Peptides against a protein of PDB entry 3OGK. Designs and how they scored, part 73

Target 1, 307 residues: chain A of PDB entry 3OGK
Amino acid sequence: ATPDRLSRRFPNLRSLKLKGKPRAAMFNLIPENWGGYVTPWVTEISNNLRQLKSVHFRRMIVSDLDLDRLAKARADDLETLKLDKCSGFTTDGLLSIVTHCRKIKTLLMEESSFSEKDGKWLHELAQHNTSLEVLNFYMTEFAKISPKDLETIARNCRSLVSVKVGDFEILELVGFFKAAANLEEFCGGSLNEDIGMPEKYMNLVFPRKLCRLGLSYMGPNEMPILFPFAAQIRKLDLLYALLETEDHCTLIQKCPNLEVLETRNVIGDRGLEVLAQYCKQLKRLRIERGADEQGMEDEEGLVSQRG

## One batch from the design tools (peptide; aimed at target 1 L239)

Design b1_p28_4_s4 (made by RFdiffusion4, then SolubleMPNN; from b1_p28_4, 20 letters changed)
Fold by OpenDDE base, seed 5:
Structure b1_p28_4_s4 (fold): chain B 307 residues (1-307), chain A 28 residues (1-28)
Amino acid sequence: as target 1 above (307 residues)
Amino acid sequence: ELEVEFPKELTSSEKEQLKKLEEKKKKL
């Protein structure tokens, strides 16, 4: 449908989801210029969709100008913005969004590619937002944002329930976890093992309601930090954990209420057997192929088609 | 009913994250 046809048919539209490039474009099989620019849609939103509160762009090209126009057009009426696997913008565009949309509840940039100029967008969000429920910049390369701003967001946003971040050192998020009293979901961070300090992470205190979790680079030495609340874990993301098959078995046995598991082939048939034995509430299982398949001589680390 | 997902292809960001994972593994 064209933007014009959409606004004419649905002038009172509250939620819009646009899908651009197919998944094949993510493999560099499709030229970068192939895929929907959001510009004509943002123009239509700005002019004719005055009740729009939720926008989801998936695999689209989004410029800073597009974000600025959207921000100014919707202002505090914008509750949700999802830039899902988008490209073409910088942190200036994000700054415009958080500056003008001070009542935004969901802000997502997961797997988006952008140019990072500074960390001002997160600072502005921390200074002025009290409505945020979901913040997600998982699988992004922010290096200039401050974990202190994330802590401020947690203190000010009482309804904050889900936060997904990039490669923050987990110890820098201690203040955030203490402040995020209602947090149910956390993904990302970076666990950095120190051979000289094996107990580096043992004093981490997680939010009491945390039940959906994915810690990047979690190894067997760090895994015990989950044990005190493993029984309340409903979703576990181990895609980027440094766990072997036996470590998976150990952790899974401690998570009897697990509903969703995301992991790699390293779980093996043995891990799947343990999963079936201990996780009777399991609803979804995602198994990715690791790059390690070329180096794993041991058959035990492969999920066979035996099922 | 258990929903099992075997994604056929990784995104560019997922591939990059796996590279970081491999680099971490080499340091252990």
Scores: peptide ipSAE 0.399, ipTM 0.880, DockQ to the pose 0.736
OpenDDE base, seeds 1, 2, 3, 4: peptide ipSAE 0.023, 0.388, 0.397, 0.380; ipTM 0.496, 0.875, 0.873, 0.871

Design b1_p28_5 (made by RFdiffusion4)
Pose (drawn by RFdiffusion4):
Structure b1_p28_5 (pose): chain A 307 residues (1-307), chain P 28 residues (1-28)
Amino acid sequence: as target 1 above (307 residues)
Amino acid sequence: LPFHPTELDETLEPPPLEPFFEGEVFPD
């Protein structure tokens, strides 16, 4: 339908969600220029959806121009913006929205592709934003943003509940973790072990409510930092973990309250067996495919009728 | 590690305010 039709039928929308490209686009089957331009919708928002407080764009083309317009038109009213698997914008667009939308509660760019010119958008949040409840740049290449800015955000945003990040060194986020007193969910970061520091981590202060998490590149040697509070973990994202079938069993075994598990097929039939009696409350399970070129990551990394 | 298209989890987010609309946008 046309944006005109939407605003005529529902002039007082508070929340809008638009999907563009077909699902196939998540698998590199759809041309990049196929469509899903968000711009006519932003123009319609400017003129006729004057009550909109939340926008979620999924698999759509979003430009800097269209985010500059959205920020100016909705300003302090924009409580939530989700750029979900979108493309076509840059850090100029992010800066525009974080400077004009001073009361953003939830900002999300998971799996989006954009050009990173600088890190001012995150610094702008750190300097002025107090209301942030959820910040999510989970699956994203950011090389110019400072972990100091993220820590500062945690110090200023009492209601920060959920943060998902890129390839920050976990050790750089120690300050962030101490400051994020209310943090219930964390995903991302980078666990980089060097033989030089056998106990490079073991001294992580995780927020005492963290129960939904996934540490990227987590190996068997760093896995134990989860054991002190594994009884509390309700969601686990081992999708980007570097741990073998045996290690999965050991960790899954310690999470009796786990309700959501996402992992690669390295979990193996053996891992599913463990999951089968320790985690009776499990509600959602996703087993993504792993490295399927040079053996199934190990000789147990196949799931079958047994599992 | 291979890339994986994850699903967005909104469990710890405020629910959408009403009226709420969800739709699909196609090219001409």

Design b1_p28_5_s1 (made by RFdiffusion4, then SolubleMPNN; from b1_p28_5, 11 letters changed)
Fold by OpenDDE base, seed 5:
Structure b1_p28_5_s1 (fold): chain B 307 residues (1-307), chain A 28 residues (1-28)
Amino acid sequence: as target 1 above (307 residues)
Amino acid sequence: LPYVPRELDESLEPAPEEPYYETEVLPP
């Protein structure tokens, strides 16, 4: 469809999802000049879609001007913005969104690429928003945002249930976890092994309702931090964990209520056997091939197709 | 670790409010 036809067809549209570049773009198979600009769509939204509450851009090019226009046009009516694998904007665009859309409930920029100018957008969000339910900047790199602002968001947004972040040092998020009393899902962070301090993370206290988890760079030394609440874990994202086959077996045995597991081929046939034995409520399993440092040629660390 | 393409997990979120429209945006 074309933007100009959208308002004619759906004058009362509440939710819009636009899919731009094909999946091949994720593998750098699509040229940069392919297109997929949101600009004409944002113009249509601004002018004619006055009831729109939710916008999802997937693999689109989004400029700061586009975000500014969208923010001002929808203001507090905008409840959901998802910049899903988008590019072309800076943190100034994000600042505009959070400044004008003060009742936003879902803000996502997972795997988006952008230029970071400052951390003002997160600060502004922390200072004025009390409506957030989902905050997701997973697989992004922010160096200028403050963990303190994330803590403030957790304290002020009582309906906050899902937070996914980039490479925050997990110890910097202690205050956040304490404040995020209703948090059910957390992904991201950075666990940094310290051989001289094996107990570095043992004092971490997670939100009591946490049941969906994906900690980046979690190794076998850090894995025990999950054991106190492993029985309540329903989803594990181990794609970016540093767990070997035996570590997977150890953790899986402690998660009898696991419903969703995402991991790499390192789980091996042994891990799958343990999974089948202990996780009777499993609904979804994702096994990805990864170039593990040990080499994916180790038979014990490989999942075989069994009939 | 190598890049692993991910799909969004929106299972904790309500379905988009109707009316809902989804489309692929093709280049001109």
Scores: peptide ipSAE 0.577, ipTM 0.941, DockQ to the pose 0.787
OpenDDE base, seeds 1, 2, 3, 4: peptide ipSAE 0.577, 0.568, 0.594, 0.564; ipTM 0.938, 0.933, 0.945, 0.933; seeds 1, 3 fail the geometry check

Design b1_p28_5_s2 (made by RFdiffusion4, then SolubleMPNN; from b1_p28_5, 11 letters changed)
Fold by OpenDDE base, seed 5:
Structure b1_p28_5_s2 (fold): chain B 307 residues (1-307), chain A 28 residues (1-28)
Amino acid sequence: as target 1 above (307 residues)
Amino acid sequence: LPYVPRELDESLEAPPEEPYLETEVLPP
């Protein structure tokens, strides 16, 4: 489809997803500037798609001006915005979105590349939004946003069920977890090993409904923080965990209700055997080849392709 | 940590409301 024909063909369009690059870009095979620009589409949305409430840009170039135009055009009618692996904008664009779209339910910028000017966008979201259900800036680098704003969002948005964040120190999110009473999914954060304080994270209290989890940099010393609620875990993302084969076995044994596991080949055949033995409700298994640090792959850490 | 290609997990969300259009955008 082309922007100029979109409104004619779909005058009542509610949801739009645009994909600007082929999937091969995921493997760094496609230059970043090879993708499409959202500008002509945003123009069409602004002028003619008056019922549009969900927008998903994947691998697109998005400017602050594009975001500002979109925000003002759709305002409180915009319920979902996903900037999925996009680039070209700054936090000023995000500020415009949250300022004008005060009833947004889903805000995603996972793996997007942007220039961070300040943390005002998250503060504005915290001060004015009560509708948020999904907040996702996973695999991003924010240094100027405040964990306190996340806590405020959790307190004000009672339907908040999924939050994925960047590299927040997990201890800074204690207030957030306490406030996020209905949270079911959390990904991201940063666990930082402290040799002098091995129990640094043992007092973390997670939301009672939490069942989908992916903690970044979780090692064997931090893994026990999951044990109190491991039986309720339904999805586990270990792609960015620092667990060896034996650690995988230990954790998997404690997750009998696991439905989805994502991990690296370090799980090994042993881990797969344990998974088959203890996780009878497993629906999906994803094993990726990680550039595990040299020496992390031993014979047991290799997954056979026997099927 | 190694970069691992990821797909979005949208399983906690309702599917996009109809009418829904998904299209690939070619480079300009």
Scores: peptide ipSAE 0.567, ipTM 0.939, DockQ to the pose 0.754
OpenDDE base, seeds 1, 2, 3, 4: peptide ipSAE 0.362, 0.338, 0.453, 0.349; ipTM 0.842, 0.809, 0.907, 0.839; seed 2 fails the geometry check

Design b1_p28_5_s3 (made by RFdiffusion4, then SolubleMPNN; from b1_p28_5, 12 letters changed)
Fold by OpenDDE base, seed 2:
Structure b1_p28_5_s3 (fold): chain B 307 residues (1-307), chain A 28 residues (1-28)
Amino acid sequence: as target 1 above (307 residues)
Amino acid sequence: LPYVPRELDDSLEPAPEEPYLETEVLPE
């Protein structure tokens, strides 16, 4: 569809999703600069799509000017913005969004590439938003945002149910977890092994309703922090965990209510057997090949066709 | 850890309000 025809066909459009790259295209095989610009679509939204509440850009080029125009055009009517694997913007564009769209419920920039100027966007969001339900900047690199602002968001946004973050040290998020009383999903963070203090994460308290989890760099030493609430876990993202086959078996046995598992080939046939035995409510299983596993010919970590 | 491409699965997000349009955009 062309932008100009969109408003004519769907003048009352509430939700729009644009995909700038073919669905089947692996990100790594496509040049970073390959994709559609959102500019003509933002123009159309601004002029003609006055009922639009939800915008999802996937694999598109988005400038700060585009974000600023979108923010001003939709203002508090914008409830959802997803910058999914987008590029071309800076944190100034994000600042414009959170400044003008004060009733935003979903803000996503997962796997987006951007230039980070400052942490003002998250601070502004923390100071003014009380409507946020989903915040997702998973697999992004923010170095200038404050965990304190994330805590403030959790305190002020009573409907906050899902938060996915980049490589925050998990201990810096203690205040956030305490404040996020209704949080059901958390992904990201960074667990850093400390040989001198192996139990540094043992006192980490998670939100009581947490049931969907993906902790980055979680190893076997950190895994026990999940055991107190493992029975309530429904979704695990282990793609970026540092768990071996046996560790998977240990964790899976403790998660009898697991519905969704995302992991790497390291789970092996043994892990799949354990999964089948203990997780009778499993609905979805995703197994990815890790780059590091391509070189290890060790048969034990491979999912065979026999499973 | 090697980068593993992910499909966006935000199962906790409410379904988009109708009318909803999803379209592929050709690069300009």
Scores: peptide ipSAE 0.305, ipTM 0.780, DockQ to the pose 0.740
OpenDDE base, seeds 1, 3, 4, 5: peptide ipSAE 0.304, 0.305, 0.313, 0.319; ipTM 0.789, 0.781, 0.797, 0.791; seeds 3, 4, 5 fail the geometry check

Design b1_p28_5_s4 (made by RFdiffusion4, then SolubleMPNN; from b1_p28_5, 12 letters changed)
Fold by OpenDDE base, seed 4:
Structure b1_p28_5_s4 (fold): chain B 307 residues (1-307), chain A 28 residues (1-28)
Amino acid sequence: as target 1 above (307 residues)
Amino acid sequence: LPYVPRELDDSLEAPPEEPYYETEVLPP
């Protein structure tokens, strides 16, 4: 499909999703200049797609100029922007989006690669947005954004239900969790073990409605923080957890209402058996290969064809 | 952290509003 044909075929288009580079790009098999520029599509959106509310770019090259043009063209009509595994922009582009699109409900940059200039985009979002429902910069590296701005967003956006973040220290998000009263999903953060402070995270208070969770670097020592509300957990993302097979078994047994599990091969056949025994509402299971699994010689950590 | 490839799954997001268009963008 070409951009120029889009407006002719769908003059009243509300939602657009563009997929650029194939999955093989994840393995650096495709040069960065391979293509997938959003520029011609943004031009078409700006000129001809006046009812467009949702834009999803997946594995595309997006410049700050593209984001600025999109932001100005759609302004408060833009409700959803997903920069899914995109590259080529800086935080200036994000700033333009949040400055001009003040009624944005979904903002996603998951796994996008960008140049971070400052944290102004999140600050601007915090100062002016009250509509946000989903904020997702999972698996990104923001070092200049403030947890305080995230807290402000939680206070101001009453419909905020899903937040996925990068490597924030979880203790810096205490204020955020307190403010995010309607939050149902949280992923990311960073749990950092302190041998001298085993209770470091035990007083962490999660939002009451939290039922979809993926804490990065959660090990067996931190896992007990989930136990008070494990029965209400419906989705677990354990891809970046530091749990062994037995730890998986322990946690799964405490989550009888689990519907979605994402984890690594470390769950093993044993973990899958426990999952089948205790999680009767399971709808989706994702097992990925972890980079660390190349060294696990233990038979228990391998998922066989019987699982 | 072990790099684990993921597909986007935002379980709390509403489906895109119709009319909806999805396409693969080929290199020029």
Scores: peptide ipSAE 0.392, ipTM 0.816, DockQ to the pose 0.778
OpenDDE base, seeds 1, 2, 3, 5: peptide ipSAE 0.346, 0.360, 0.363, 0.374; ipTM 0.788, 0.788, 0.791, 0.803; seed 5 fails the geometry check

Design b1_p28_6 (made by RFdiffusion4)
Pose (drawn by RFdiffusion4):
Structure b1_p28_6 (pose): chain A 307 residues (1-307), chain P 28 residues (1-28)
Amino acid sequence: as target 1 above (307 residues)
Amino acid sequence: ARRLPVLTFERHDDGSVTLTFNEPLPAP
């Protein structure tokens, strides 16, 4: 339908969610220029959806121009913006929205592709934003943003509940973790072990409410930092973990309250057996395919009828 | 890009269970 039709039928929308490209686009089957331009919708928002406080774009093309317009038109009213698997914008668009939308509660750019010119958008949040509840750039290449800015955000945003990040060194986020007192969910970061520091981590202060998490590149040697509070973990994202079938069993075994598990097929039939009796409350399970070229990551990394 | 799941499991509020195995690629 046309944007005109939407605003005529529902002039007082508070929340809007638009999907664009077919689902196949998540698998590199759809041309990049196929469509899903968000611009006519933003123009319609400017003129006729004057009550909109939340926008979620999914698999759509979003330009800097269209985010500059959205930011100016909705300003302090924009409580939530989700750029979900979108493309076509840059850090100029992010900066525009974080400077004009001073009360953003939830900002999300998971799996989006954009051009990164600088890191001012994150710094701008760190300097002025107090209201942020959820910040999410989970699956994203950011090389110019400072972990100091993220820590500062945690110090200023008393209601920060959920943060998902890129390839920050976990050690650089120690300050962030101490400051994020109310943090219930963390995903991302980078666990980089060097033989030089056998106990490079073991001294992580995780927020005492963290119960939904996934540490990227987590190996067997760093896995134990989760054991002190594994009884509390309700959601686990081992999708980007570097741990073998045996290690999965050991960790899954310690999470009796786990309700959501996402992992690669490395979990193996053996891992599913463990999951079978220790985690009776499991509600959602997703086993994504692993490195399927040179053996199934190990000789147990195949799930079957047994599992 | 994403890869398809080998297995998907969901338990519903009414107690029912939804299972999906070896999910194929979606048609373009």

Design b1_p28_6_s1 (made by RFdiffusion4, then SolubleMPNN; from b1_p28_6, 13 letters changed)
Fold by OpenDDE base, seed 3:
Order: structure tokens, then sequence, then C-alpha cells
Structure b1_p28_6_s1 (fold): chain B 307 residues (1-307), chain A 28 residues (1-28)
């Protein structure tokens, strides 16, 4: 289907999801450029899809020009933009989106690769947005954005329920957590062990409604920060945790309401036994192979067992 | 043969249309 055929057939389209080919396909004689660019779709959106509120690009090449065109064409009508595992843009493209789409509710850049020029996009979002519900730049590297802007977003966006970030030091997010009173999901950050200060994170105050969590680099020394609210945890992302099998067992036993677990093979058979014993509401289990066991990148040996 | 993308469209209860364009995986 061409963009033009789509717009003619579905002129009132509200949501569009485009999935590019897996990067693995780049090895299989498929021209890298075939179907990977969003440009023709953005052109069609701009011209003919005037009711489009939600755009999800997955594994697509997205330029700053594409983002600028999309932003100007949809403006405050754009409620959702997901750049999921995309590449080819810079923070200038993000700045255009947040400048023109002031009522955006969902902004996702998870696992996207981009060039970071500055932190202005997050600052602009903080200054003008009050509608944000989901902000996700998980598994991205932003060095020029300010935790203070994230705090401002939390204060201004009363419907903010899910935030996933890169490698922010968790202590820099104290103000954010205090402001994000309705936050239900948080993933990312960075827990940095300090041998001289084992209690460095013990005084962290999480949002009262927090029930979906993934703290990056959480080790056994930091894990106790979850214990006060472990009974309310429904989803854990432990993919980037530094927990061994026994640590998994300890944490899982404290999470009887766990519905979703994402972890690595380190959970082991013992961790799975504990999970079966204590987590009777489990709906989804994702086990990834550790980075060291990732042979060829392409087989995400994602054993998703639906319990 | 240009494998045509698989279009999945869904009409939601609110009458909105959702179209998913899945590019065909290269057949091995």
Amino acid sequence: as target 1 above (307 residues)
Amino acid sequence: SMKMPVLTFERLEDGSEVVRVDEPLPEP
C-alpha cells in the first residue's frame, strides 16, 4: 500500500503505525533504503490525513525535516508521537515537535538513535505542555537535558502517569518524583553504587501510585528501596538491574501482585520457581539472554511465556 | 517482486480507524 492509497481509502484515519524492517534484514540483500524512510508518509499525512492524532514509527528512518513537517501539519492535533527504534534525526527535530505540538500526550523515543545538539526540546516541553501523559526516552542517551525540566513537566502535567528516562542519576530526580504525584510507571535512571555511602538511596521517596518500575543498575544494595511498596508493584523491568538469582528470589517474594516481569536468564530455574510460588497474578514473563550470551544480535531469544 | 506491505486496519468502538503498516519481513 502506498501512502496515497491509504489516505484515499482512510481519509479519517486517527492512528497510523508504520513498522520498518528489522535492522537484521540489512544483512539480507534488502536495500537499506527500501520502505525505511517516513518521508513519503509524512508528506501524505501533511497533505491528506488531517484527522491523524497518533503516529507510531517503528524502526524507521526519520529526519529533522520529516519531524518539522509533521509538527507543523498536525500541530495541537497531534496527541501521540512514537519514534520507536528510529534513527536519522537530531534534537532539533524533537524541538520542532514540542514547539508546534503543545497538546501532545504521548512522546516516545525509546531505543531511538539520534544526534544530541542541546537540551532545548525538553525545556520547551516543560515551558508549554500541560497535557503530557507518557514521556518515554528509555534506552537513549541524553547528556544535555536537565532534570529540572523533567520536574517542571511533572508539576505542570497533572495527567503524567508514565515516565521512562535514560541514565539520569536517580538522586537528581528527587524533585521530579515529589512533583509527579500521579505517576504509575517509571523506568530508567541510574543507580550508582557508592561504597562509602551504602544508604545513598534509602531516603528516596517514590510517587504513591507507582506500580510499574524498572530502575537501571539496581543492585542488591539498592533493592531494599522497593520493599516499602513492593506489594503494590504490578510490573518490574529488571533487564538492566544488577541482580543475581538470589536477589531475584528476594524481590519476587515481596511482589505478590506482580503481573509482568521482564528480566534476564540470571533469574534461573530457582527464580522461576519462586515466581510461580509467590506471583499468582503473573500474566507476562519476558526473559532475555544476557549480553554475553547474545550471539548474533538478531535472535532476540525473547521467551515470552504467557502464564 | 516488491513485497507489498501488509496493511492491518482496525475500526475502534469510537469509530476511529487505525491502520498498521507492516513491512513484510524478507522471506528467507
Scores: peptide ipSAE 0.079, ipTM 0.569, DockQ to the pose 0.046
OpenDDE base, seeds 1, 2, 4, 5: peptide ipSAE 0.025, 0.064, 0.060, 0.076; ipTM 0.566, 0.536, 0.554, 0.688

Design b1_p28_6_s2 (made by RFdiffusion4, then SolubleMPNN; from b1_p28_6, 15 letters changed)
Fold by OpenDDE base, seed 5:
Structure b1_p28_6_s2 (fold): chain B 307 residues (1-307), chain A 28 residues (1-28)
Amino acid sequence: as target 1 above (307 residues)
Amino acid sequence: MEKMPVLEYERLEDGSEVVRENVPLPEP
């Protein structure tokens, strides 16, 4: 359907999700020019979709101009923006969004590819937003954003419940975790093993309500930091953990309330046996073969709904 | 979170377009 047909058919549309490229594009099976520019859609949103609160672009080409137009058109009415595996924008586009959409509740740019000019977008968000509930820039490369701005966001946004980040050193997030009193979900960060300091991370204090977790590069030496609250963990993302089969068994045994596990094939048959024995509330299991194949699984995650 | 109806637009590999009106499942 063309954008104009959409607005005519659904003039009161509140939520829009656009998928530009199929998953096969991740394997270079589809030409780069195949897919969708968001530009015609942003034009239609700006002109005719005045009730729109939520926008989700998946695998779309998004320019800074598109983001600026969207931001100005929706302003404080925009509650959700998801740039999911998008490309073509810079941090200037993000700055426009957070400058004009001061009541945004969900901001996602997970797995998006962009040019980083500066960290001003996160600073602006920290200075002016008090509504944020979900911030997700998981699997992105930011080098110019400040952990202090993330701490400020946590302090000012009392409804902040889910934060997913890139490769921040976890020790730089101590202030953030202390401020994020209502945080339920955290993914990302970077655990950096120091052979000279095996207890480097043992003093990390996580938010009391934390129950959905994925720490990047967590090895067996860092895994014990989870043990004090392992019984309250409901979701684990171990895709980027550095755990072997036995480490999985050790951790799983400590998580009797686990509902969702995402991991790699390293869990093995033994890990699956332990999972079946100790995790009676398990609802979803995702097993990936490794980093090279992570792109293949359909959005219909193998939710083996155990009927 | 109130399940708001989501209009999904998808362009398929064959160039066909699909419009779906879905209520997103609550993410757990």
Scores: peptide ipSAE 0.180, ipTM 0.721, DockQ to the pose 0.031
OpenDDE base, seeds 1, 2, 3, 4: peptide ipSAE 0.107, 0.093, 0.115, 0.136; ipTM 0.597, 0.590, 0.609, 0.686; seeds 1, 2, 3, 4 fail the geometry check

Design b1_p28_6_s3 (made by RFdiffusion4, then SolubleMPNN; from b1_p28_6, 14 letters changed)
Fold by OpenDDE base, seed 1:
Structure b1_p28_6_s3 (fold): chain B 307 residues (1-307), chain A 28 residues (1-28)
Amino acid sequence: as target 1 above (307 residues)
Amino acid sequence: MEKMPVYRFERLEDGSVVEVRDEPLPEP
């Protein structure tokens, strides 16, 4: 099937999701010229898919030119753009999107790889958008964006309910949290332990409706900041938390309304028992292997092949 | 021979969303 066949079959298409092959498979098993480029699809969108309001690219190669073409073609009709694990673009492409698509509601770049030129894209978004509901650049590295722009977005976008960010110092987001009155979900940030200031984060005020949370680098010393509202937590992302088994048990016991847990195998059987005991509303559990165990398994696998 | 990508797409249950998979052609 081809992009032109898509438009012929679905002339009134409103939502498109393109899935490329996993990056590991692309680099190791599939030549770079495999054609995981969005370009032919963006061309078809621009020419023939005039009702398209939602675009999701997963594991695709996306250029700045592709983003610029998409932005200009869909303009304020584009409500959702998800660059999920994509690569090949820069912040100039993002700038084009936010400049031309001023009514965008969902903007996602989670786990995408890009070249960062400046923070203008977030500034432009802050200056002109009032429609944003979901902003997600989780597991990305932006060093040139301003927390103040994020605060401005929160102030101007009354429907903002979910924000996932990279490694912002959490204390720089105090203004954002104060402005984000309707925020239900927050992931990312960076908690930095300071032995000289054990109470560094104790005065952090979260949005009142916050119920889905994942704080990066949260250790046992920072974990108590969640306790005042732990009973309202419905989703917890602990993949990047620095919690041991006992810490998991402590936190889980305080979250009786937990519906979704994402964590590492450090939770152990004991943590799972506690989870089963205290979290009767649990709907989804994701357990990932820790990086340390993957390294050991890969080393053991290498040793076993030489034997 | 450059492996030409095969585009597979399907309509989702809601009828408004199409999911497309980009896969290389199997080697002949």
Scores: peptide ipSAE 0.254, ipTM 0.669, DockQ to the pose 0.040
OpenDDE base, seeds 2, 3, 4, 5: peptide ipSAE 0.241, 0.045, 0.116, 0.198; ipTM 0.653, 0.565, 0.585, 0.755

